# Ledger of designs, part 64: peptides against a protein of PDB entry 3WG5

Target 1, 218 residues: chain A of PDB entry 3WG5
Amino acid sequence: LAKNIVYVAQIKGQITSYTYDQFDRYITIAEQDNAEAIIIELDTPGGRADAMMNIVQRIQQSKIPVIIYVYPPGASAASAGTYIALGSHLIAMAPGTSIGACRPILGYSQNGSIIEAPPKITNYFIAYIKSLAQESGRNATIAEEFITKDLSLTPEEALKYGVIEVVARDINELLKKSNGMKTKIPVNGRYVTLNFTNVEVRYLAPSFKDKLISYITD
Target 2, 218 residues: chain A of PDB entry 3WG5 as posed
Amino acid sequence: LAKNIVYVAQIKGQITSYTYDQFDRYITIAEQDNAEAIIIELDTPGGRADAMMNIVQRIQQSKIPVIIYVYPPGASAASAGTYIALGSHLIAMAPGTSIGACRPILGYSQNGSIIEAPPAITNYFIAYIKSLAQESGRNATIAEEFITKDLSLTPEEALKYGVIEVVARDINELLKKSNGMKTKIPVNGRYVTLNFTNVEVRYLAPSFKDKLISYITD

## One batch from the design tools (peptide; made by RFdiffusion4, then SolubleMPNN)

Design b1_p12_7_s1 (from b1_p12_7, 6 letters changed)
Fold by OpenDDE base, seed 2:
Structure b1_p12_7_s1 (fold): chain B 218 residues (1-218), chain C 218 residues (1-218), chain A 12 residues (1-12)
Amino acid sequence: as target 1 above (218 residues)
Amino acid sequence: as target 1 above (218 residues)
Amino acid sequence: GRGIELELIGAG
C-alpha cells in the first residue's frame, strides 16, 4: 500500500524574512510531493512582526496541513513563534518546552531596555492573536493573556487550556497522537482529518542559503 | 487608443518581510491589470538581507517591468535598497538622492557599535551583488565597491558609472526618459522595450496593514 | 550608512 509522506523540517532562531523563505520552501516541497503533512520543529525566541504575519499567511495558504511542533525539549515558540503556532493547522509541544510571551515591543534601547509598543500597536496584536485563536478554535482568552500578562505556558498547561492539540516526546509519538485529528484551520477550504496510519517520514535539510542566513542572523 | 497603465507605489523605511509583502502586493496588482510597468518610489536606509533577497526574487519573477525609482530628493536606496535596485528591470534616481553603502553587518551592539560581518558573509554578499550587476549589465566593479569601500554615489555618478539607467526629477520625466529603453533583466524570459508613449499613471496606496507595519518598524 | 540591520523590530 502506498505510504503517505510526512515531511519534517527544523526552523530555529529569530523569526525574519529568511524564516519566511524557509517556511515557504519547506511547505512548497511538501505540497509538490502531495505530503499528508509537514511538521515544522520550531525553536524560536521571537522576531519580527512582519515576518511572523507573512509566515502565518503562508501557512494558511498551504495546500497541506502544517503542524508546528515546539521541539526539542528546552525549545520555545516564544512571541512571534506563538502567533505562528496559533496560525497553523495543528500545534504540538514536546515536554520541557514553552509557548507564549507575546507582548509586542518596538525593540531594545542602547542600554538593553525594552522599548514598549504604544497602546495602539499592542491592541492591534491583541486583536490579531485573538483572531488566530478564534479561527482555529483555540483559547482566545489565553491568547490575549500571552500579551497582556506576558504569559508563558508549559505543554501540559497549553493543552489543558485549549491552546495546543498535542503533547509529544518525539515525531513518532506526535504522529500517533495526531492520527485521526482534524486540522484546526482549513486546508484548501476544508478541515482535513490527518491520516498517519501508513506514513513515511522524510526530513528536509536547510539549503546552503538557509545555512548562510542562519549564520548571519545568529 | 487604449492607454498603457503604469502603476506608481511608494515603499519607505527599513527593508523587512513586510516590505516584501508590499512589493508582492503592488507588483501583483500591476500584473493583474497588465500594466506596462510599475514604478516603486523607494526610500530606504537598508534592512534585512533575507527580506532583500526575497524582494529581489519577487521582482525577478514579475510578469511586468519593475522600475526602482530612488525618490523623492533626499531619499536613498542604501544598503539593501541598492541590492533591490540592482535586481530590478530599471533603476532611476532623482537628483539629490543616493545609492550604495552596502557593507553587510551582523547588527548593532548594545553600545550602538556596528558588529562587523565575518569575511565569509561579506564575500557572499560581494559575490551576490556582483552577480546582480552582471545579470543586469550594470557596473559590477562599482557594485563590489558598494561593499568593499562602503561607496555611496550620487545619481549623476551612478549614471556615469553604469550603475543606473535614468536620472529624473519626477515621474513624468522618468517616463519620458525611459520610454523606449529595454529592461536590464528579462520579463517572462524576454527583455522588454518600455512603451510609455500613451500612458495613464495610477497610484497605489498602502493598505491599512502596510500602514500598521510601517508604524511598527519606524 | 549602517548596512543590513538584522535587528528584529516588533519582537514580542
Scores: peptide ipSAE 0.031, ipTM 0.325, DockQ to the pose 0.260; fails the geometry check
Fold by OpenDDE base, seed 1:
Structure b1_p12_7_s1 (fold): chain B 218 residues (1-218), chain C 218 residues (1-218), chain A 12 residues (1-12)
Amino acid sequence: as target 1 above (218 residues)
Amino acid sequence: as target 1 above (218 residues)
Amino acid sequence: GRGIELELIGAG
């Protein structure tokens, strides 16, 4: 029996192997407690493709709904963050946030210039991002344009174009608006109807390790 | 006028942006002193593709011949190291070293398993490594097999198959054997005939920063 | 030996 508990955790910064550890830890806690869902407040400029793919896989393997919430205002789900969102059970955005800008790069040169990805790599990620959109019933054309045009969207645009499901100012509004929605991808093979009636919200704090890594990288 | 000076520097460990800085520093010193060549003693298990590509570019832009020497015995020019070698003016290997194993990966999962590169990425690096081999007049078929078969070669095999130019036990033997050889790629648009008659060997020590980074990463 | 690690999809 799912407890009427919703977990909320924050993931901020670059997507790395450490970010995977955070996702895994947070989702595991919520799974163990049979939560109705976990909401991940996401603010990222992007990061590593390998970590991103692992995170997407971890979300897809979750025993509970994972909601990506681009929060707070001023936050973004840029690049890797967009892929993660598109791989999740529900996407929400706060006003004043952004999503998109997904063009892959090989890295940065010593002078700070971008090393462009070859067409074959770009095409791989086009196929990948489109597959995420298609599997979740989201706008695959816009997903492709996140790469080909390095497009970024406002929450209102993203909602309008069917990229995301919810625009919400805070957790309470998110819960209210998403109540009764079906997950965009299956949970344990089934599309789940979210039930946020009489829910307890539990915040997961970052571990000491999480804080230390954030301090070093910020 | 090229001074009868040959610089020798060591680069050991993973190929990263810091490794680029080492290459740039070492080559710049040798360029400034109008050295006959710089020999980079290379020992690497591999590293980042972006850093590798930048290093290759830096070598190709060198005003003096850059010789990659896989040294000492037990060392390898694995993965990224192979690309760097194939992009250089001359490749030498010490007995008991290896070259190859160039299959690209996206990274490692949390459990330490390799995340495989998609075919499009693999094909990009196949084309790239073959281009390096072709431009340097080295064996492009074997270069491809470094990826498709994850092939590794001994110095004797690499020499036999036309991947490298010299097998040498030490710097003195390297200088002796490479004397009178032409660079496999141009230096300032010209193929240079190496002249190691009456050469002074100068060793470049790692900087304090180089030592610190090596200490942290080892 | 580590293969070529690709750092794709980075924002600076």
Scores: peptide ipSAE 0.035, ipTM 0.322, DockQ to the pose 0.550; fails the geometry check
Fold by OpenDDE base, seed 4:
Structure b1_p12_7_s1 (fold): chain B 218 residues (1-218), chain C 218 residues (1-218), chain A 12 residues (1-12)
Amino acid sequence: as target 1 above (218 residues)
Amino acid sequence: as target 1 above (218 residues)
Amino acid sequence: GRGIELELIGAG
């Protein structure tokens, strides 16, 4: 029987409009080939809220399941990355990674101090992140605390508190553990049961443009 | 039996005079075809108060029901968007969306801080938003708190507190759940019972002008 | 970690 395809791609660095383009490209490729799923290996310190919101929408509009995998060990889904994860069909984390610290800010001062966002903005993102958690059946209280307490969690904590679904060391373990799980949000209006019993893993490389942009933004 | 028509259109981005033109165009098209209703998929961070007030008036003058649908997941009816929603015949929200944060401001300073509106302006919009809520039989206390506390709500909270009428994942679910509901404000002086039993959904595309404006304002 | 830079536009 022809193996179902699972795509794997990496997104690393700050969340920007270019990151949206990467998500869009990767998901589109996987959709075109009717992949069983795409796994995005995510490592981000955060970024822009507008780009983040667009990425969340793109994920939720996907024709196939999008799995956010905080990988490799040492990586994070910090700030904007947490929102993206909470907006996805399944969240996995490798041991030694982190998630959280989601308080919105206006930026950094010259001395590196945070410029605080006004309550209007903070409250908006509290509602937003709680909505993402609620939609995906994840812990909305903890999601709020990612903002109100700038909370950061280990994979084990995130799993325990119902923020994520899988802790896995590598792609093979992720596929094994997520096999038979339902997506936490719908794909085309339906919760999908993931089938990773007979799959081919295909890695997507960054485009030339992706490489160039990462070079300039890093 | 000939299917009744329900129009669906998208309005995304900042509320401006051009957004008024979009509302006017979409509603006019639906009116001309004697549609059962028009659903506006709304995603806005806010915008100008003058444009917002004009949009509310245009909705209230509609010959057909105007349903504001905060969609897709990740979208918001923030600030001006909340006023527009409260001025409409029915409000729906998709899971993962938000509503609220309605405090008027004069703008943003160079450092990104909010320039506060004087009490006169704030009090005006408190009265205005409460009037919209009262007219539509929605929670006027929460409407006030959208300003006084810069409150933002999830779909579930908004439904619970009587701010919105429907939580729906997509257009089909929206039609199903809103079928048989009465409009929250009159259409041509009468509260209309929505009939979505035998409907054809027609999507309105943005005009070239709409596309251009969105491109420049994004 | 870098925070989220955001602009919310008020009602007016």
Scores: peptide ipSAE 0.061, ipTM 0.334, DockQ to the pose 0.253; fails the geometry check
Fold by OpenDDE base, seed 3:
Structure b1_p12_7_s1 (fold): chain B 218 residues (1-218), chain C 218 residues (1-218), chain A 12 residues (1-12)
Amino acid sequence: as target 1 above (218 residues)
Amino acid sequence: as target 1 above (218 residues)
Amino acid sequence: GRGIELELIGAG
């Protein structure tokens, strides 16, 4: 019997191998308890492409819906965060947040300038991000422009263009608005209709290890 | 160790609950042997929507890539067959085949005329077929037009418009052309690059039950 | 009730 439980967890900072461990742990807890869904409050400037791809895969393998919620106001799902969102079962954003700016780079020079990725790498990620958008029934043109134009969008713009599914001020509004929506990608090969009627919200805290890593990367 | 094996099976006729059993059996055999892929030679005029949706789900849950191959020349992936194809890991068509004509109906009247589906049902399947196209990175506009315009396409048109991935005359050409391609939907949450270098092709025959049902429905 | 069908007209 699926419990009428929704988990909420926070992931903040750069996307790294440690961020993968956080996603894996949080999703695993929610899976074990047969939760209706897990909501990840995401705030990231981006990070490593390899970690991002692993996180996307972990979300796609989830036994329950994973909702990416760009939260709180002032947060962003920048670069790697956008890819993660596009790979998830539902995307929500709070007012005053942003999504996009997905152009891959090789890193930063000593003077702080961007080291450009070669066209082959850029083209790979164009194809990849478009695939994520298409898989989830989201706007693939805008997904490409997140790279080619370094485009960033407000929640209202992202909703208008079909990048995201919900604009919500808080968890309660998110649950209310997403209730009855279908996931944008399958869960165990099936599109799931979210049921947030009479749910218990459980907050997951970062582990000690999670806190330590966050402290080191901040 | 993944065996360098590719299975080939044939599914012909109306899409029914028995057709689901055929898909399930064939895919299960290929999964058990850790095949590189299974190719389903598909020839169908359509069938039941419920069976179609179950087949799509079974393909999406496959542990190995499922390639839908509209074959032989003269065959079609009509109606339900188009949905199944759009839900698969890769679509190929032989010259002289067709895909499309996806408008849902309630059935046939006593005089052989079509009983039209109500707009609510038609709109449901528009959303569904578009989702399949988007999930697989295929042309969602054309997918919609398979319903709204009752559109049918040749292999060359379908390839041109980004509905399918391969035009091939036979299994050998299909293997050659699809070698190195990525699946259009994930396998166990990952996009798989097909490797058909030095593969053994194994043909699966219909069971006695499969043959009997095919005979009854023909 | 007859299930929803996705068939070509006249495909026998």
Scores: peptide ipSAE 0.027, ipTM 0.257, DockQ to the pose 0.070; fails the geometry check

Design b1_p12_7_s2 (from b1_p12_7, 5 letters changed)
Fold by OpenDDE base, seed 2:
Order: C-alpha cells, then structure tokens, then sequence
Structure b1_p12_7_s2 (fold): chain B 218 residues (1-218), chain C 218 residues (1-218), chain A 12 residues (1-12)
C-alpha cells in the first residue's frame, strides 16, 4: 500500500520575513509531493507582527494540513508563535513547552524597557487573535488573555482549555494521537481528516539560505 | 485603440514582511489585469534582508514589468531599497532622491551604535548585490561599493554609472522616457520592450491592512 | 516608527 508522506521541518528563533520564507518553502515542498501533512517543529520567542500575519496567511492558504508542534521540551510558541499556532490546522505541544505571552509591543527602549503598544494596536491584535481562535474552534477567551494578561500556558492547560489539540512527546506519538482528527481550519475549503495509519516521515533540512539567515538573525 | 494599463503604487517605510505583502498584492493586481507595467513609487530607509530577498524574488517572478521609481523628491531607495531596485525590471529616480548605502548590519546596540555584520555575512551580500547588478546589466562595481564604501548616489550619478535607467520628475516623464526601453531582467523568460505610447495610469491604494501595518511599523 | 513586535516579555 502506497505510504502517505508526512514532512517534518524545524523553525527556530525570531519570527521574521525569513521565517516566512522557511514556512513557504517547507509547505510548498510538502504540497508538491501531495503530503498528508507537514509538521513544523516550532521554537520561537516571538518576533515581528507583520511576518506573523503573513505566515498565518500562508498556512491558511496551504493545500495540505500544517501542524504546528511546539517542540522540543523547553521550547515555546511565544507571542508571534501563538498566533501562528492558532492560525494552523492543528496545534501540538510537547511536555515542558509553553504557549502564550502575546502582548504586542513597539519594541525596547535604549534602557531595555518595553515600549508599550498604543491601545488601538493592542485592541487590533486582541480582535485578530480572537478571530484566529474562533475560526479554528479554539478558546477565544484564553486567546484574548494571552494578550490582556500576558498569559502563558503549559501543554496540559492549553489542551484542557481548548487552545491546542494534542500533547505529544515526539513525532510518533503526535502522529498516533492526531490520526483521525479533523483539521481545525479548512484545507482547500474543506475540513480534512488526518490519515496517519501508514505514513512515511520525511525530514526537511534548512536550505543554505535558511542557515545563513538564521546565522544573521541570531 | 484599447489603452494599455500602467499601475502606480506607493511603498513607503521600512522593508518588512508586510512590505512583501504590499508588493505581492500590487503586482498580483497588475498581473490579473494584464497591465503593461506596474510602477512602484519607493521611499525606504531600508529594512530586513530577508524581506528584501523575498521582494526581489517576487519581482523576478512577476508576469509583468515592475518599475521601481524612487519618488518623490527627497525619497530614497536606501539599503534594502537598493537591492530591490537592482532586482527590478527598470529603475527610475526622481531628482533629489538617492540610492545606495547597502552595508548590512546585525542591528543596533542598546546605546544606538550599529552592530556590524561579520565578514561572512557582508561577503554574502556583496556577492548577492553584484549578482543582481550583473543579471540586470547594471554596474556591479558600484553595486559592490554600495556595501564596501556605503556609497550613496544621486540620480544623475546613478544614471551615469549605469546603476539606473531613467531620471524622471514625475510619472508622465517616466513613461515618456522609458517608452521603448527593454526590461533589464526577463518577464516570463523574455526581455520585454515597454509600450507606453497609449496608456491609462491607474493608481492603487493601500488596503486597510496596509494602512494598519504602516501605522504599526511607523 | 517601531514596528509592532510580538516578543516574549523578558526574552532579551
């Protein structure tokens, strides 16, 4: 029986326009190969809001399911990472990871203090993050609190509150637990049931360009 | 006689992932309408290298000619803007504008000092900017000096040195001067002769999202 | 103008 393909790629670091390129490249590869899904192992402290919004849009335009997997243990989908996760077809977290802390800021002052976003901007992102949660059938109240309370959750809490769909220790457990789940947002206009019963896992490596940009942004 | 359409759009501010979205949206609109060209009135101090590279790629993938027009007087295609220009089908500048200053940096320190890019990164961008110049038949030596000397040029100098193709005061003069010119890079695999003899100019406005992001990034 | 950043508060 022909094996379904599941791609796994890692995205680590700040969310930037380069991160968008990584998402785009990885998803495109998986689309071209008619993969069952792509799993993005995400570890990010956050980043730029504009890049985040573009990444969300790219995920939403994907021809295949995109699973955001906060991995490995100790990783986070912080700030921008939370938005990306909430915009994806399925969210998974490894034990010992975190999600949340989504308060928008304008940056850091010279003294290292946070420059707060004006209320209009904060309210925009509240509306935005709530919309992502609502569209995906996830907890919109908690999504709002990621901003208003700068809330961060453990995987168990996030699952309990209906923010995420899976807690998994590794890719194999993730595939096992998510098998038969419906995507939380549409793929090509329809909610897809994931089929991970007979799959081949393929890992994607960062391109030379990816390595260079990561090197530049670190 | 059916008029050719030329779109004009403005992109102002830092080059970010949002700027990519603006380029993509504007070029897509112009492509869908089978425009003769799109003119991007560019005013940028620079921005992120990753966003810049994606924008260059988007321009190079355009189904129609993309003219980068450094406009209005007082504007610049600085740093990332220079790369974008060099990656485009035609570069124009208004009198009183500038192009160049392309030295890559890692960012700003807490004290506001520039954090210099390591030699490996600088050399990468030297190679990259030279490749853009060479591919477009523009002055690769000057392109390199945009980095190595942090050189900035006036429109007259840039024209003289073969960095740009047109100096024009306004859109009408630009259309007049560029009429009959060949694109400096291919469109759909061929160098296109611009036909601006019977054209309708259509201005594209920023979307609400564009306005919001600009508001957020300013 | 500073672009909106979505960063973890305290992640320097």
Amino acid sequence: as target 1 above (218 residues)
Amino acid sequence: as target 1 above (218 residues)
Amino acid sequence: GRGVELELIGAG
Scores: peptide ipSAE 0.078, ipTM 0.383, DockQ to the pose 0.105; fails the geometry check
Fold by OpenDDE base, seed 3:
Structure b1_p12_7_s2 (fold): chain B 218 residues (1-218), chain C 218 residues (1-218), chain A 12 residues (1-12)
Amino acid sequence: as target 1 above (218 residues)
Amino acid sequence: as target 1 above (218 residues)
Amino acid sequence: GRGVELELIGAG
């Protein structure tokens, strides 16, 4: 029986316009092959809000389920990463990872101090993150607190509070636990039940361009 | 300046496969003309679950915002109508209308008694209605209670509890109040801000087939 | 079999 394909790709580092290109490329490959899903192993401290919003939109437009997996242990989905996760079809975290800390800033001063965002911008992102949480049936109160309290959570806490759907040590455990789950947002207007019985896992490598950009941003 | 178009159409009666055809036709017309939105004046006691789910999917796949407006006074979005509303981009109600009463049934016995749905079916629809509420950022607790308590709400109650977005007496008030609001679910993967400044309202009439079906089901 | 129905109680 033709195995259903699950793609796995890694996205690491700051969220930028180049990160959008990575998401777009990876999701497009998985769409073209009619994959059951794509799992994005995410590790990010955050990044640009504009790029983040574009990535969220690209995920929402995906023809297949996009699973955000905060991986490996020690990784985080911080700030922009949390928004991306909340905009995805399923969120998983490995033990020893974190999510949250979503307070928007305008940047850093010359002395390394944070330049605070004006209340209008903060309020915009509060509304935005709450909308993502609500759309995906996740805890909108906690989503707001990711901004207002700069809250960060462990996988166990995030699961407990209904921010994420799965805690998994590796891809195999993730596939096992998420098998039979419904996506938290629609795929082509429908909630999809994930079928990870008899699947082939295919790993996508970063392009040369992806590698170069990662090197420059590190 | 070329006026943005807002279409208005009426859907009344039981939710059936024919009701799906009405939704599909009306939304398609509005999509083809790149309308700012379509407002569906809804009055239904409920109907078939399969047709309801198809309608929800059709709304979710719409290229333009679909506003469900429980109208006129005396109308209801009962049972299947509530699900449809919760799956839409914006919900409005006129004063004197109602929403809720979503407990699933298998049908009616010969004596007119309700044949109860088994717990498995009831639980399925609880999960489904909660997902619709969560996806649209609406009150999932109340959505569940529409089933578990067979709860019905007034427009004022529904607004208060975060089930709906607008209470409006007529189309003009609806346009005024909803102007500048964001859709509660995405349109082509993006939340859309409604722009009802300088709009032309176009009313869509039921087709001959639509009229015939309405006559048969009444 | 009759499909699952979502109707207002007593609207029949």
Scores: peptide ipSAE 0.024, ipTM 0.230, DockQ to the pose 0.070
Fold by OpenDDE base, seed 4:
Structure b1_p12_7_s2 (fold): chain B 218 residues (1-218), chain C 218 residues (1-218), chain A 12 residues (1-12)
Amino acid sequence: as target 1 above (218 residues)
Amino acid sequence: as target 1 above (218 residues)
Amino acid sequence: GRGVELELIGAG
């Protein structure tokens, strides 16, 4: 029987292979405990494409619902973060957060200018992000525009356009608003109706390694 | 007047934005001291494309010769490392090192399988790596094959095929063998004849931050 | 925001 437990973990900073390890660890803990869901408080400016794709895949393979919560206020799910969100079972945003700006770039030049990705890469990620949106029943047009227009949205806009499912100020409001919602993608082949009635919230702390990496990458 | 000083610094691990900072710092120190050259002892399995491109650009903008030395034995200039090497003023390898394997990938799947880069990305990097080889008067065909065949070469092969300039067991042998060589790309618009006669070797240590990052990424 | 960054890793 699923415990009436919801895990909450924070992922902050650049999306890297280490971030994948964090996601994997957090989700695994929640899976092992048959949690009702795990909420990932996400604040990222972006990161590596591979890590992002792996995180998306890990989420999609999760035995429990994974909720991406762009939190706290001032946070973003930018670039890689948007993909991760779009690959998740439910997306929430706190007021004062942002999502989008998914234009793939090769990086930044010495002068701080963006090294543009070749059209071929851009097109690949357009197809990919649209697929994530489509699979999750989210706005694929806006997902595309996250790249083509480097669009960033407020929580209210994202909700309005069907990019996200919840705007919530905190975990309690998130749980309240998402209670009874179906996951936007399957869990073990089934769309799960979230049950956040009388749930225990358990916070997962970053490992020592997690803290160390964050300190260095920030 | 250029000091008869050669700086030596180590760069080990994944090529990241931090690696760029290391290159920039090391080269800047050597530039400030009007060093005859800086030798970067490089050991990398690869890394980020953007960081790699920025490093290449930083090397090409250097006021002093930047020598990439794949060192120590057992080290590699794989993937991003190969590009960096090809973008440098001189490439050396120690016996028992390798260079190549430049196939761009999106990353690794959860099962450890490679997420293949789309052909468009591959073609971009083929063009890029060939350009680096051509600009440096190195073997552009082999450079291409570093991608198309995921080719890796021994130092002897790399020397034979005109990918690298020096095989050297240590810094002293490197200095000896490269003395009187011209840089493979310009320094301040001129091909520099290296003068390693009676040079002082100065080792640059990683910063505390450098050490911390290496510990986490390894 | 930073774009999606590509990785160059050797197939090994």
Scores: peptide ipSAE 0.098, ipTM 0.651, DockQ to the pose 0.754; fails the geometry check
Fold by OpenDDE base, seed 1:
Structure b1_p12_7_s2 (fold): chain B 218 residues (1-218), chain C 218 residues (1-218), chain A 12 residues (1-12)
Amino acid sequence: as target 1 above (218 residues)
Amino acid sequence: as target 1 above (218 residues)
Amino acid sequence: GRGVELELIGAG
């Protein structure tokens, strides 16, 4: 019986237009192979709003489940990363990771201080993040607090509050715990039950371009 | 008599945090040499708001006059570039260039369409761009229209409307025409009269890092 | 952490 395939890819660093290209490439490969799912190991401090929104849209257009996995320990899905996670079919976190801190900013001043976003921007992203949470059946109140309180959560808190679905130490535990779970958003208009029985795990490597960009943006 | 030095440097492409570093480096070199001025040949479609604001602040902190020169023909100071220009001590444009189109956006969607900024953001940047124009004694009404109407101007129009100070075909003509002009904003708290009599022009080259980043962001 | 950054890009 042809083994179900699960792809795993890593996305690390700032969320940029190039990060969108990475997501698009990885998801496309997994779609072409009719994979059971793709797991994106995510570690990001945040990034650009447009890239984030495009990534969310790309995930929502995926023909296969996209699992965001905040991994390894020490990683975070901060700011834009939280939005991406909330826009995905399933969120997992490893112990020792974090999620949240979603306050939109204009950037950093010369002294390294945050340039605050105008209240209107903040309100826009409050509405947006709440929409993502609501669509995925996740905690919209906490999603708002990621902005209004600049809240960050541990995996255990995030699970407890209904922000995420799985706490897992590694891919094997993730596959085990997520087996039989339904996606939190539709895949091709339907909520899909994940089947991770007897799967082949395939790791996708970053392209040469991906490596170059990561080197420059770090 | 020690020749007055005028530095010329080029900044091309998207306005990013790296663009700030370029501005900072170039201005610092010119400051260290007590240059009469630095001319930045600018060609940009726009970029990041934070980087733009930091660049404006860096220009305003300059110990020497910073002249933004939209050059060569075919170049533009679009969006963020317009803000930078309006924040500078003098604006020049070559024939066949453009300035304006300052509508803030969240970015581009997957289909390449603009993701509109919320009205609050737009209003913030209206206030900001008007402030820059007012501080520099430039046309604040037109500055607002750069956003509200997404207005772009030719050099001749920009000069006519009091947005810019000089139309010049090349550096020699720029030096000639700007000689004896006062800066539109203070340098170290004083409006400076430019003295381009018997100057030495020194061109600054992009760093290796600058070249690498430009290659990746293009 | 870097916040959600906004852009000012001219409509080409």
Scores: peptide ipSAE 0.107, ipTM 0.667, DockQ to the pose 0.717; fails the geometry check

